Peptides against a protein of PDB entry 3OGK. Designs and how they scored, part 159

Target 1, 307 residues: chain A of PDB entry 3OGK
Amino acid sequence: ATPDRLSRRFPNLRSLKLKGKPRAAMFNLIPENWGGYVTPWVTEISNNLRQLKSVHFRRMIVSDLDLDRLAKARADDLETLKLDKCSGFTTDGLLSIVTHCRKIKTLLMEESSFSEKDGKWLHELAQHNTSLEVLNFYMTEFAKISPKDLETIARNCRSLVSVKVGDFEILELVGFFKAAANLEEFCGGSLNEDIGMPEKYMNLVFPRKLCRLGLSYMGPNEMPILFPFAAQIRKLDLLYALLETEDHCTLIQKCPNLEVLETRNVIGDRGLEVLAQYCKQLKRLRIERGADEQGMEDEEGLVSQRG

## One batch from the design tools (peptide; made by RFdiffusion4, then SolubleMPNN)

Design b1_p23_5_s1 (from b1_p23_5, 12 letters changed)
Fold by OpenDDE base, seed 3:
Structure b1_p23_5_s1 (fold): chain B 307 residues (1-307), chain A 23 residues (1-23)
Amino acid sequence: as target 1 above (307 residues)
Amino acid sequence: SAEEARKKRREWLREKRYKTLRE
């Protein structure tokens, strides 16, 4: 479909999701000239889609100019922007979005590729937004943003329920967690083991409603920090945890209300058995092959193909 | 291609996290 055709048929469109070129496996099925640029769509949004509140670009090329045009066109009417696995923009584009769309509720740039110029976009968001519900820059490399701005966002946005971040030291997020009283989901951060301070994370206080969690680099020594609220955990992202098969078993046994699990092949058949035994409410299971499994000689840590 | 670049980045991010986990 062309942008023009869409607007003519659906002038009152509120939500638009555009998917770019599929994974490389389907590359041969799509013409090479399919650029996946959002520009024509942004133009159409600006001119003809005046009711649009939600925009989701997946695997598309998005420039700063595109973001700027979108921001100015929709302004405070834009509630959701998802740059899902997109590329082509810088933090200047993000700055434009948060500057002009001050009532944005969902801002996602998960797994997007961008050039980071500064942390102004997050600061601007912190200074002016009170509507944010979902903030997601999971699997991104922001080095110039401040955890203090994240704390400010949590303080000002009372409806903030889901936050996924990059490699913030988890201890730097103590203030954030304290402020984020309604937070239900948190993913990312960085747990860094300190031999000299084995309990440095033990006193970490999580938001009371937290039930969807994925802590990066969580090992067996840090895992006990989840035990006090493990029974309320509904979703676990263990893709980037440092848990072995036995650790998985230990944690899973403590999460009887688990509905979604994302993990690596290290869970093994044993882990799957434990999962089946203790997690009767499980709805989704994602097992990914990790780079760490290639070096594991222990056969017990592999999910057999017989499943 | 832009898609290839995205794929490489995702792979890189994944690998980076795994490497950090091993260090």
Scores: peptide ipSAE 0.031, ipTM 0.622, DockQ to the pose 0.077
Fold by OpenDDE base, seed 4:
Structure b1_p23_5_s1 (fold): chain B 307 residues (1-307), chain A 23 residues (1-23)
Amino acid sequence: as target 1 above (307 residues)
Amino acid sequence: SAEEARKKRREWLREKRYKTLRE
């Protein structure tokens, strides 16, 4: 499809999703007809799609100028922006979005690559937005944003139900969790083992409605923090957990209402057996294959040989 | 040590997590 054809046919379009080619191709010379740039679409949105409130770009090249144009064109009418595995922008582009689209409900930049200039975009979002429902920058690297801004967002956005973040130290998110009273989903963060403080995470208080969870780097020592509410967990993302087969078995047995599980091949046949036995409501299972597991096993094996 | 092994694995997982950001 072409932008002009779309607008002519559907002038009252409210939701648009565009998919580009795989990321590997995005760094090559892109022909004009390749469709990897969002620019022509943003132009069309600005001129002719005046009822558009939801935009999803997947694997597209997005510049700061594109984001700025989109932001100004849709302003407070924009409710959803998903930059899914996109590239080409900086945090200045994000700043433009949150500055002009102050009633945005969903902001996603999961697995997007960008240049981080500062943390102003999150601060601006915290200062002015009260509408946010979904915030997702999972599998991104923000080093200049503040967990306090995330806390402010939670306090001000009473409809906030899903937050996925990068490698925030979980203890820095205590205030966020306290403020996010309606939060149902959380993914990301960083659990950092401390042999001198083996139970440093045991006093974490999670939002009472939390039922979809993926804590990065969660090992068997941290896993017990889930036990008080394991029965209400419906979705687990264990892709980046540090759980072995037996750890999976332990956790799964405590989650009888689990509906969605995402994990690696480390779950093994034993874990799958336990899953079948205890999780009768399971709807979706994603298992990432053994290539990743082999890499991790090799590192552990090498260290083990050293004593 | 076990602690060193966990550290290495965490680093590996971090690299995997952000692989697409560095491609």
Scores: peptide ipSAE 0.084, ipTM 0.756, DockQ to the pose 0.414
Fold by OpenDDE base, seed 2:
Structure b1_p23_5_s1 (fold): chain B 307 residues (1-307), chain A 23 residues (1-23)
Amino acid sequence: as target 1 above (307 residues)
Amino acid sequence: SAEEARKKRREWLREKRYKTLRE
């Protein structure tokens, strides 16, 4: 497919999703020169797709110029922008998006690679946006953004329901959690163990509606912070948790309404048995291979074919 | 020790994250 053909066929297109790495079966359908770079698509969007509200780029090269053009062309009509595993842009491009698209509801840059110049984009978003529902920069490395801006976003965006972040210290997000009254999903952050303060995180207060959760580096000492609302948890992302097999069993037993679990092979056969026993509503299970056995005492960290 | 094991795991997870970002 070419951009020009798309606009001619679907002049009233509202949602566009492009994948930079199509399946082999689609290889013949997408010219090689059009694959990878969003530039020709952004040009077409700017000129001919005037009703486009949602844009999703997956595994594509996106420049700041592309983002700037898109931002100016769609302005407040742009409701969703997903830069999923994209590369080639800087935070200047993000700044352009949030500056011109003040009614954006979904902003995603999960697993994207970019050059970070400053934290102005998040600040601008915090200062002017009240429509945001989903903010996702999970698996990114922002070092220059402020947790205070995230708190401001939570305060101003009453419909904010899902937030996924990078390596923010969880304690720096206390204000954010207090402000995010309607938050249903949170992923990311950083839990850092302190031997001198074992109860460092015990007083964390999460949003009351939180039911989808993935805390990075959560260990068995921090896990109890979930127990008060474990029964309402529907989705757990334990990929980046520091839980052993037994810890998984403990947590799973407390989550009878769990529908989605993402974890590593450390869950083991035992964890899977417990999961089957206690989580009757489970719909999706993702197990990734981890190096948990190397240098670890947990011998049960292997999922066998018995599964 | 358990602490050392956790540290190693944390480092592994960080490395994995970094690798994912590069792909």
Scores: peptide ipSAE 0.077, ipTM 0.756, DockQ to the pose 0.402; fails the geometry check
Fold by OpenDDE base, seed 1:
Structure b1_p23_5_s1 (fold): chain B 307 residues (1-307), chain A 23 residues (1-23)
Amino acid sequence: as target 1 above (307 residues)
Amino acid sequence: SAEEARKKRREWLREKRYKTLRE
């Protein structure tokens, strides 16, 4: 499909999802007309798709200029923007989006690559948005954003139900969790082991409605923080947890209402048996396969050999 | 040590996550 054909056929289009080629192709010389760049689509949106409220770009090249044009064209009519595994923009583009689209409900940059200039985009979002329902910059690298802004967002956006973040220290998100009273889903953060304080996370209070969860770098020592509400967990993302097979078994047994599990091959046959036995409501299972477990074992082995 | 091993695993997972963004 071409932008002009789309607008001609569907001038009242409300939602648009575009998929580019596999991510690897985006770093090579790409023809302008294969559909990898959003520019021609943004132009068409600005001119001819005046009722568009939801935009999802997957694996596409997006510039700051594209984002600025989109932001100004749709303004408060834009409810959803998903930059899914996209590249080519900076935080200036994000700033434009949140500045002009103050009624945005869903903002996603999951697995996108970008240049970080500052943390102003999140601050602007915190200062002016009260409509946000979903915020997702999972598996991104931000170093200049403030957890305080995230807390402000939680305080001001009463319909906030899903938040996925990068590597915030979980203890810095205590205020966020307290403010996010309606939060149902949280992924990301960073759990950091402290030998001198083995229980530093035990007093962490999660939102009462939390049922979809993925804590990065969660190990067996931190896992017990989930036990008080494990029965209400519906989705677990364990891809970046530091759990072994036995740890998986322990946690799974405590989650009888689990519907979605994402994990690595470390779950093993034993973990799958336990899953089948205890999780009768399971709907989706994702297992990352490959040499990652071997790589982890090798690293552990190397460290163990040294001390 | 076990702590060092955990640290290495964390670093590996972090690198894997961010590397996939740049592939």
Scores: peptide ipSAE 0.105, ipTM 0.773, DockQ to the pose 0.449

Design b1_p23_5_s2 (from b1_p23_5, 13 letters changed)
Fold by OpenDDE base, seed 4:
Structure b1_p23_5_s2 (fold): chain B 307 residues (1-307), chain A 23 residues (1-23)
Amino acid sequence: as target 1 above (307 residues)
Amino acid sequence: MEEEKRKKLKEFLRKKRYETLRE
């Protein structure tokens, strides 16, 4: 489909989702005819799609100029922007979005690659937005954003229900969790084991409505922090958890209301048996095939070659 | 889980995550 055909057929379009080609194909000279760039679509949105409130770009090339044009064209009418596995922009583009789209409800950049210039975009969002419901920069690398801004967002956005972040130290998010009274979903963060302080996370207080959770690098020592509310957990993302098969069994047994599980093959047949036994409401199961053992072996092999 | 194994797995998962972002 071409942008011009879309606007002619659907001048009152409210939601647009575009899927580009896989990233591996994007590194090849994208022929001009490849719908990998959002530019022609942004032009069409700006000129002809005046009722568009939701935009989802998946695996597309997005420039800061594209984001700036989109932001200015839609302004406070833009409710949803999803940059899903996109590339080509910097945090300046994000800054433009949050500066001009002050009533944005959903901002997603999950698995997007970008150049990080500063943390101003999150600060601007924190200072001016009160409408945010979903913030998702899961599986991204932000080093210049402040957890304090995330806390401010939680305080100001009463409808904030889902937040997915990168590798924030979980203890830095204590203020965020306290402020995010209506939060139902949290993914990301970083749990860092400290031999000198084995219980450093035990006093972590989660939002009362939290039922969808994925803590990165959660191991068996940290897992007990979930036990007080495990019965209310409906979705678990264990893709980046440091749980073995038996740990999976332990956790699953405590989550009888689990509806969605995402994990790696480390769950094993035993974990699947336990899942079937205890999680009768399970609706979706995603098992990523990862060579968890192979990855560990490769690191051991590298150490052996240095010796 | 042995501490060393945990560290190795964490590093592996971190690396995998970052690689996914760069691809």
Scores: peptide ipSAE 0.151, ipTM 0.792, DockQ to the pose 0.415; fails the geometry check
Fold by OpenDDE base, seed 1:
Structure b1_p23_5_s2 (fold): chain B 307 residues (1-307), chain A 23 residues (1-23)
Amino acid sequence: as target 1 above (307 residues)
Amino acid sequence: MEEEKRKKLKEFLRKKRYETLRE
């Protein structure tokens, strides 16, 4: 649908989801000329969609100007913004969103690409927001944001239930985990092996309600940190875990209430057998093929050719 | 897992993650 047609048909629209690559069924509804830019839609939102509280852009081009316009147009009425696999903006656009939309509940920029100017957007969010329920910048590259701001958010946002982050050192998030008393989901971070301190993560205290988890770069040495609460885990994201087949088997056996598993093909047939045996409540299984095996083979192949 | 293999896999996964963000 064109933005104009949407507002005419649905002037009281509360939720909008746009995808840059429409499904075949939507090709007849979306002019080919919209080019994946959100600008025409943001203009329409600003002018005609006064009740819009939820916006989800997937695979769209989003500029800072677009975000600024959206922020000012919806202000505290904006409850949800999802920039899912979007590009074209900077952290200045994010700053505008959090400055003007002080009651935002869901802020997502998972897998989005952007130019990072500073960490002010997260600081502003920490200083003024008390409504946040979901914060998701999973699989992004923020280098200038502070884990202290994340801790402040956890302290101030009592309804915070889901947080997904980039490559924060997990030990820097100890204060965050302590403050995030109602957190149910955490993904991301960075586990870094230290030969001189093999148990550096063993004293990590996770939020008591944590049941959806994905720790980046978790290996077999770090995996035991999950064992005390493995029985309450309902979702595991192991896509970026450093677990072999046997490690998968060990962990899966400890998670009888697992409902969702995301992993790589390293789980193998044996891991799938164990999963079937121990996880009777499993609802969704995602297996990504061949990425780590092909990468290691290619590197080994390159080393063998030099040799 | 051998430490070297872990390091290589971590680097690979990190690289893949960054590539996915650029696509």
Scores: peptide ipSAE 0.220, ipTM 0.812, DockQ to the pose 0.377; fails the geometry check
Fold by OpenDDE base, seed 3:
Structure b1_p23_5_s2 (fold): chain B 307 residues (1-307), chain A 23 residues (1-23)
Amino acid sequence: as target 1 above (307 residues)
Amino acid sequence: MEEEKRKKLKEFLRKKRYETLRE
């Protein structure tokens, strides 16, 4: 469908989701005019889709100019922007979005690639937004943003329920967790072992409503920090956890209300058995093949292809 | 031995995460 046809057919469109070609296709001489650029869509949004509140670009090429145009065109009417696995923009584009769309509720850049110029976009968001419900820059590499701005966002955005971040040291997020009283979901961060301080994370206080969680680099030594509220956990993202099969079993047994599990093949058949035994409310299971399969010769961690 | 394995896995996962971002 062409952008112009869409606007003619659906002038009152409130939500738009566009999917670009798989990244594998980017290695092929993608003609410059392939439907992977958001530009023509942004133009159409700006001109004809005046009721559009939600925009989701997946695997699209998005420039700063595109973001700027979108931001100015929709302004405070834009409630959701998802740049899902997108590329082509810098933090200047993000700055434009948060500057002009001050009532944005959902901002997602998960797995997007970008050039980071500064942390101003997050600071601007912290300074002016009170509407944010979902902030997601999971699996991104922001090095210039401040945990303090994240804390400010949590303090100012009372409806903030889901936050997914990159490699923030978890201890730097103590203030954030304290401020984020209504937070239900948190993913990311970085747990770093300290031989000299084995209990450095044990005093972490998580938001009371937290039920969807994925702590990066969580190992068996850090896992006990979840035990006080494990019974309320409904979703676990263990993709980047440092848990072995046994650790999975231990954690799963403590999460009887688990509905969604994302993990690596390290869970093994044993972990799956435990999951089936203890997690009767499980709705979704995602198992990714990890390279840990190549390094851990221990046979116990392989999910057998039981055809 | 467990700490070494953990360290290696952490490094691997970090690398994987970064690669996913660059791809």
Scores: peptide ipSAE 0.179, ipTM 0.799, DockQ to the pose 0.406
Fold by OpenDDE base, seed 5:
Order: sequence, then structure tokens, then C-alpha cells
Structure b1_p23_5_s2 (fold): chain B 307 residues (1-307), chain A 23 residues (1-23)
Amino acid sequence: as target 1 above (307 residues)
Amino acid sequence: MEEEKRKKLKEFLRKKRYETLRE
């Protein structure tokens, strides 16, 4: 489909999802007006899609100018923006979005690559937004944003139910967790083991409704922090956890209501057996193969190919 | 988990995360 055809056919379109090609295929090989660039689509949105409130760009090239145009064109009518595995923009583009779209409910930039100039975009979001339900910058490399702004967002956005972040120290998010009373999903953060203080995370208080969880770098020493509410966990993201096979077994046994598990090959056949035994409601299983073998030859966990 | 093993795995996973981001 082309942008001009879309608006002519569907002038009252409320939701748009566009999928581009992988970044490597687009780099200096695709003209500006190709479907991999959002520019022609943003132009069409601005001119002809006056009811559009949800935009999802996946694997597309997005410039700051594109984001600025989109922000100004849709303003407070924009409820959802997902920059899913996109590239080409800076935090100035994000700042434009949150400045002009003050009623945005979903903001996602998961796995997007960008140039980080400052943390102003998150600060602006914290200062003006009260509508946010989903904030997701999982698997991004923000270094200049403040956990205090995240806490402010939690205090001001009472409908906030899902937050995925980069490598914030988990202890810096204590205030965030206390404020995020309705939070159901959290992914990211950074658990950092401290030699001499093995119990540094044992006093973490999670939101009462938390049931979808992925804590980055969670090891067996930190894992017990989940035990008080393990029975209510529905989804676990263990892709970046530091758990061995037996640790997986221990945790899985405590999660009888688990519906979705994402992990690495380290779960092993043993972990899969335990999963089958204790998690009767499991709907989806994702296993990243070879990650542990490539970096850690001494890992015990191996998932065999099942016939 | 041994401290050295944990450190190595953490570094590896961080690198993998970065690789995934740029793909």
C-alpha cells in the first residue's frame, strides 16, 4: 500500500501499523520515499488522516523532523505511538512528541536505536502527562534520563499498568514502585550484586498487581524477592536473567499460574520438565538458543532438539 | 553461581542486548 491510497480509501482511519524492512536492508539502499521511511506516511497522516490516534512503526527510519510533524499534526489526539525497532531519530524527536502529545497513553521505543542528547523528553513527560498507561523503552541505551522522572510519571498517571525500562539500578526505582499502585507489568532495570551485601534487594516492595515481570541480571540471590507473589506471576522474561538450570527449576515450581515464559537455552531439559509438571496454564514459550553456549562454555543447561 | 561466572555472564548478556538493539 502507498500513503496516498490509504487516506483515500480510509479517511477515518484510527489506527495505523507500518512494517519496514530490516535496518541493514534499508541503509543507503532505499530512496527517501520508500515505505521504509516514515516521511511520506507522516505527510499523509498530517494532511488526510485526521482521526488517527494510534501509530505503530516497526523497523522503519524515523527522523526528528518526522516526529515533530507527527506530534504537531496529531497533538492531544495521539494516544499511541510505537517506535518498534526504529532508527534515525534523537531524543529531540521524543521531546517533540511528549511536548505536543500530552494525552498520549502508550509510548514505546523498544529496541529502537537513536542518538541521546539529554533526558528532557522523560522530564517533559513527567511534568505534563497524566494519561500514560504504557511506557516502554526496553532494550534501549538511555543514560541521561532520571529515575525521579519515572517516579513522577507513576504518581501522576494512575492508569499506568505497564513499564519497561533500560538499565536503571533497581534500588533507584523504589519510589517508582511505591507510586505505581496499578502496575501489572515491569521489565528491565539492573540488579547489581554487591559483595558483602547479598540481601541488598530483599526489602524491595513491588506493586501489588504485578504479574508480568522481567528483571535484568536477576541471579539466584535476588530471585527470592519474587517468591511472595510468584503464584500470581503470569509472564516471566528471563532472557537477561542470570539464572542457571536449577534456578529456573526453583522459580518455575513457584509459578503455577505462569502463562508466558521467555528464557535462554540454559533452562535445559530439566527446566522444561519442571515447566511441564508445574505450569499447566503455559500458553507460550520462547527459548533463545545458543546464547549461553557462545559466551559460557561451563553452563550446565542445554535444551535438546525434541523430535 | 560463582562471582566470576556471574560477571562474565552479565557482560555477555549486555553485549547481546546491544547487538539485538542494532539489528
Scores: peptide ipSAE 0.153, ipTM 0.795, DockQ to the pose 0.467

Design b1_p23_5_s3 (from b1_p23_5, 12 letters changed)
Fold by OpenDDE base, seed 3:
Formats: structure tokens, sequence, C-alpha cells
Structure b1_p23_5_s3 (fold): chain B 307 residues (1-307), chain A 23 residues (1-23)
């Protein structure tokens, strides 16, 4: 499909999702001339898709110019922008988006690759947005953004329900969690063990409605911070947790309402058995191979190929 | 080529997190 054909057929299009070439389809599905650039689509959006409020680019090349054009074309009508596994832009492009699209509800840059110039985009978002519902820069490397801006966003955006971040120290997010009264989902952060302060995280107060969670680097010593509300957990992202098979079993037993689990092969057959026994509401299970499993000689920590 | 670079970056980010977990 070409952008112009789409606009002619669907002039009232409200939501657009474009997927770049999967690795397997790099040569066959996208014309070489299209190259995965969003530029032609942004041009079409600007000219002919005047009702478009949701844009999702997946695995595409997005430039700052593209973002700037999109931002100016849609302005406060843009409610959703997802730069999912995209590349080619800098934080200047993000700044343009948040500057011009002040009523944006969903902003996602998960697993995108970009050049970070400064943290102004998050600051601008914090200063002017009150509509945000979903903020997701999970698996990104923002080093110049401030946890304080995240707190401000939480304070100002009463409908904020899902936040996924990079490697913020969790203790720096105490103010954020306090402010984010309606937060249901949180992923990311960084839990850092301190031998001198083993209970430094035990006093963390999570939002009362939190039910979807993925704390990065959570080990067995930190895991107990979840126990007070484990029964309300519906989704766990344990891909970047430091839990062994036994730890998985311990946690899973405490999450009887778990619906979605994402974890690594370390869960093992034992963990899967426990999961089946205690999590009767499970709807989705994702198991990935982690780099750490390659070194684990313990067969108990491996999921057997079940035919 | 650009898509391959993107994928490599994503893999790098994933690996970085795993390495940090091992430290």
Amino acid sequence: as target 1 above (307 residues)
Amino acid sequence: EKEKKLEARREFLREKRYKTLRE
C-alpha cells in the first residue's frame, strides 16, 4: 500500500500502524525505495489524513524532520505516538512532538535507538501535558532525563496508568510512585543491591492500583517488596529480573491472579509446573532465552522441549 | 542495512541488561 492510496481509500483514518521490514523479510516485502522511512507517510498524514490521532511506527526509520512535520501537522489532535523499535531521530524530534502535541495520551519509544542530546523533551512534557496516560521508553538509554520530571508528569496527569522507563534507580522514583495515584503498570527502573543496606527497598510504597509490573534487576532479596500486593498482580515482566528457578516458584505461588508472565528460560520445568498449579487465570506466557541461561549447567533451570 | 543496525542495537540493549544482571 502507498500512502496516497491509503488516504484516498480512508480519508477519515484515525489510527495508522506501519511496520518496517522484519529481518526475515528485509528484501521481499518493502520496496527498496521505501527503505522503511516514514517520510512518505508523514507527508501523506500532513496533507490528507486530517483525522489521524494515532500513529504507530514499528521498526522504521524516523528522522527529526519527520517528527517535526508530524507534530505540526497533527498538533493537539495527536493522541498516540508509538516509535516502536525505530531509529534515526534524536531527542530534538521528541521535543518537537511534546511541544506541539500537548494533548498526547500515549508516547512510546520502546526499544528505539536515538541520539540523546538533552532531557528537554521530558521536561517540556512535564511542564505542559496533563493528558498523558501511557509513557513508555522501556529498553532505552536516556541518561539526561530527570526523575523529577517524571514525578511532575505523574502529578499533573491524573489519567496516567502505565509507565515504563529505563534504568532509573528505584529510590529516585519514590516521589513518582507517590504522585502516580492511578498507575496500574510500571516496568523498568534499576534495583541495586547494597550489602550495607539490605532493606533499602523494603519501604518502597507502590501505587495502590499497581497490577502490571516489571522491575529490572530484581533479585530474591528485593522480591519480598512485591509480597504485600502480589495477589493483585496480573502481569509480571521478569525478563530482566535476577530470579532463579526457585525464586520464580516462590513469587508465582504468591500471584494467584497472574494473567501474563514474561520470563526467561530460567523458570524451568519446575517453574512451569508451579505456574500451572497456582496461576489458573494465566492467559499469556512468554519465555525467552537469556544470556545467563547459556552458562547455567543446572538442568532444573531449563525448560525442556515439550513437543 | 539500516534494519539490521536497528536489530543489532535492540540486541545490544538486551544484552547490556543481562550483563548488568551478572555483575
Scores: peptide ipSAE 0.035, ipTM 0.626, DockQ to the pose 0.065; fails the geometry check
Fold by OpenDDE base, seed 5:
Structure b1_p23_5_s3 (fold): chain B 307 residues (1-307), chain A 23 residues (1-23)
Amino acid sequence: as target 1 above (307 residues)
Amino acid sequence: EKEKKLEARREFLREKRYKTLRE
């Protein structure tokens, strides 16, 4: 597919999803003139796709200039931007997006690689957006953004239902959780075990509607914080949890309404048996192999089932 | 000892995440 043909065929296009090659190929094997760059598409969007509300770039090279052009071209008409496993941009590009697209509902940068200049983009989003429903920068490294801005977003965006973040200390997100009254999904954060304060997270209050959850570095000592609402959990991301087989069994038994589980091979046959016994509504199971082994191998096994 | 193991595992997972970002 070529950009120029797209607008001619679909002048009223509202949603566009573009997929590039894996990142490794993008950096090492893709010529500059290859379709892995969003530039020609952004040009086409800017010129000819005036009804476009949703843009999803997956494994694409995206520059700040591309984002700026897109932002200015679509402005408040842009409702969804997903930079899914993209690269090539900085936080300046994100700033442009949130500055010009003040009615954006979905902003995703999950697993994207970028250069972080500052935390202004999140601050700007917090200051001006009231429409946000989904914010996702899961598996990213933002060091300069403020949890307070996230709290502000939660307070101002009444329709905020899904938030996935990077390495925020969970205790810094207390205000966020209190403000995010309609939040259904949360992934990320960082749980840090403190032997001197084993119950430091026990007073953590989660949003009442929370049913999709993935807390990074959650161990068996922190796991009990989920027990009060485990029965309402529908999706668990345990990929970056620090649970052993027995811990998995314990948690799974408390989640009879679990529909989606993502975890590591540490779940084992025993965990799978427990899962089958207690989680009759399970629709999707993802198991990553190798994460529990000492030493990182370049290749890991993945088993996935979808019902 | 348990804490050390936990920290090592956390480091491993962090490294894995980093590698995933590079893939």
Scores: peptide ipSAE 0.101, ipTM 0.791, DockQ to the pose 0.442; fails the geometry check
Fold by OpenDDE base, seed 2:
Structure b1_p23_5_s3 (fold): chain B 307 residues (1-307), chain A 23 residues (1-23)
Amino acid sequence: as target 1 above (307 residues)
Amino acid sequence: EKEKKLEARREFLREKRYKTLRE
């Protein structure tokens, strides 16, 4: 498909999703000259797709100029921007988006690769946006953004329901969690074990509606922080948790309403048995292969062909 | 020993995350 053909066929298009790496069968449908760049699409959006409010780029090359053009063309009409596994832009591009698109509801840059110049984009978002519902920069490396800005966003955006972040120290997000009263989903952060202060996370207060969760680097010592609301958990992302097979069993049995589980092969056959026994509402299960080093004593951390 | 294992796993996950970002 070409941008021109799209606009001619669908002049009133409201939502556009582009994938940079089509399946082999679709390869013949995409001109080679497009090369996965969003530029020609952004040009078409700017000129001819005046009703477009949702844009999702997956595995595309996106420049700051592309983002700037998109931002200025759609302005407050842009409600959703997803830069999913994209590359080629810097935080200047993000700044342009949040500066011009003040009513954006969904901003995603999950697993995108970019150059970080400063944290101004998040600050600008915090200062001017009250519409945000979903903020997702999971699996990114922002070092220059402030957790205070995230807290401000939570205070100002009453409809904020899903936030996924990078490696923020969880204790720095205490203010955010207190402010995010309607938050249903949280992923990311960083739990850091401190031998000298084993209970440093035990007093964390999570939003009352939280039911989809993925805490990075959560180990068995931190896992009990979930127990008070484990019964309301519907989705768990344990991909980046530091839980062994037995820990999985312990947590799973406390989550009878679990619908979605994402984890590593460390769950093992035993964990799967426990899952089947206690989680009758389970709808989706994703198991990724982890390179569990041979030195990990948990011999049961392998999913066999029986599972 | 438990702490060393935890640290090793943490490092592994960080590396995995980094690799995913490069792809």
Scores: peptide ipSAE 0.099, ipTM 0.791, DockQ to the pose 0.409; fails the geometry check
Fold by OpenDDE base, seed 4:
Structure b1_p23_5_s3 (fold): chain B 307 residues (1-307), chain A 23 residues (1-23)
Amino acid sequence: as target 1 above (307 residues)
Amino acid sequence: EKEKKLEARREFLREKRYKTLRE
C-alpha cells in the first residue's frame, strides 16, 4: 500500500504497522522503490492521519528528522511507538519522541540499531512520563543510560507492566525492581558470575507479579534466584541464558505453569521430555539453534528428529 | 575449564544478541 491511499481510505486510522525488507548491511542507501524509509509515511501521518495513536515500524529506516516530525505531529496523542529492528536514528530522535509524546504508553526499540549520543532520552522519560506501560530496548546496546532513570520510571509509571532492557548489571536494577510494583515481565539485564561471591544475586527481590522473565547470561549458579516464584512463571526466555540440558530440566520442573518457552537446542530431547511431563500449560515453544551448542560437552544437548 | 567454556558461550550469546546492531 501507499501512504496516500491509506489515508484516503482510513482517515480515522488509529494503529499503523509497517514492515520493511531485510537488509544485508546496515546503511541508509536504499533504492527509491525499496520501501524501507518511513519518511513518506511520517509525512502522511503528520498531514492526514490525525487520530493515529499507535505506530509500529519493523525493519525500516528511520531518521531523527522522521522521529522529530512524528513526535511533533502526534505529541501526547501518540500512545505506542515501536521501532522494531529499525535503523538510521540516534538517541536525539528518541529524545524528541519522549519530549513531545509525554503520554506514551509503549516505547519499543528492540533490536534496533542507532547511534548513542547520550542518555538524555531516558532521563527525560523518567522526569515527565507517568503513563508508560511497556518499555522495550531488548537486544540493544545502551552504555550512557542510567539505571536510576529506570528506577524513576518505575516509581512514576504505576501502570508499568513490561520492561525489557539491554545489559544492565542486575544488581544495579535492585531499586528498579523495588519500585516496579506492577511489573509482570522483565527481560535482559546481565548476570555476571563472580567466583569470589557465588551468592551475590541470591538476595535479589523481584516484583511480586513477575511471571514473564528472561535474564541474560543466567547460569546454573544464578538460576536458584527464580525458585521462590518459579511456580508463577508463565513465560521464560532462555535464549541468552547459560543453561545446559540438565539445568533446563531442573528449572522446567519448577515451572508447572509455564505457557511460553523460548530456548536453544541445548534443551535436548531430555529437556523436551521433562517439559512435556511437567509443563501441561505450555502453549508456545521456540527452539533456536546455536553454533555454540555443537562445541559443548553436554551429550544431551541435541534435539533429535525423533523427539 | 568449565568456566572457560561458559565464558566462550557468553561471548557467543552476546554476539548473537547484538548481531542486528552490526549488520
Scores: peptide ipSAE 0.100, ipTM 0.786, DockQ to the pose 0.460

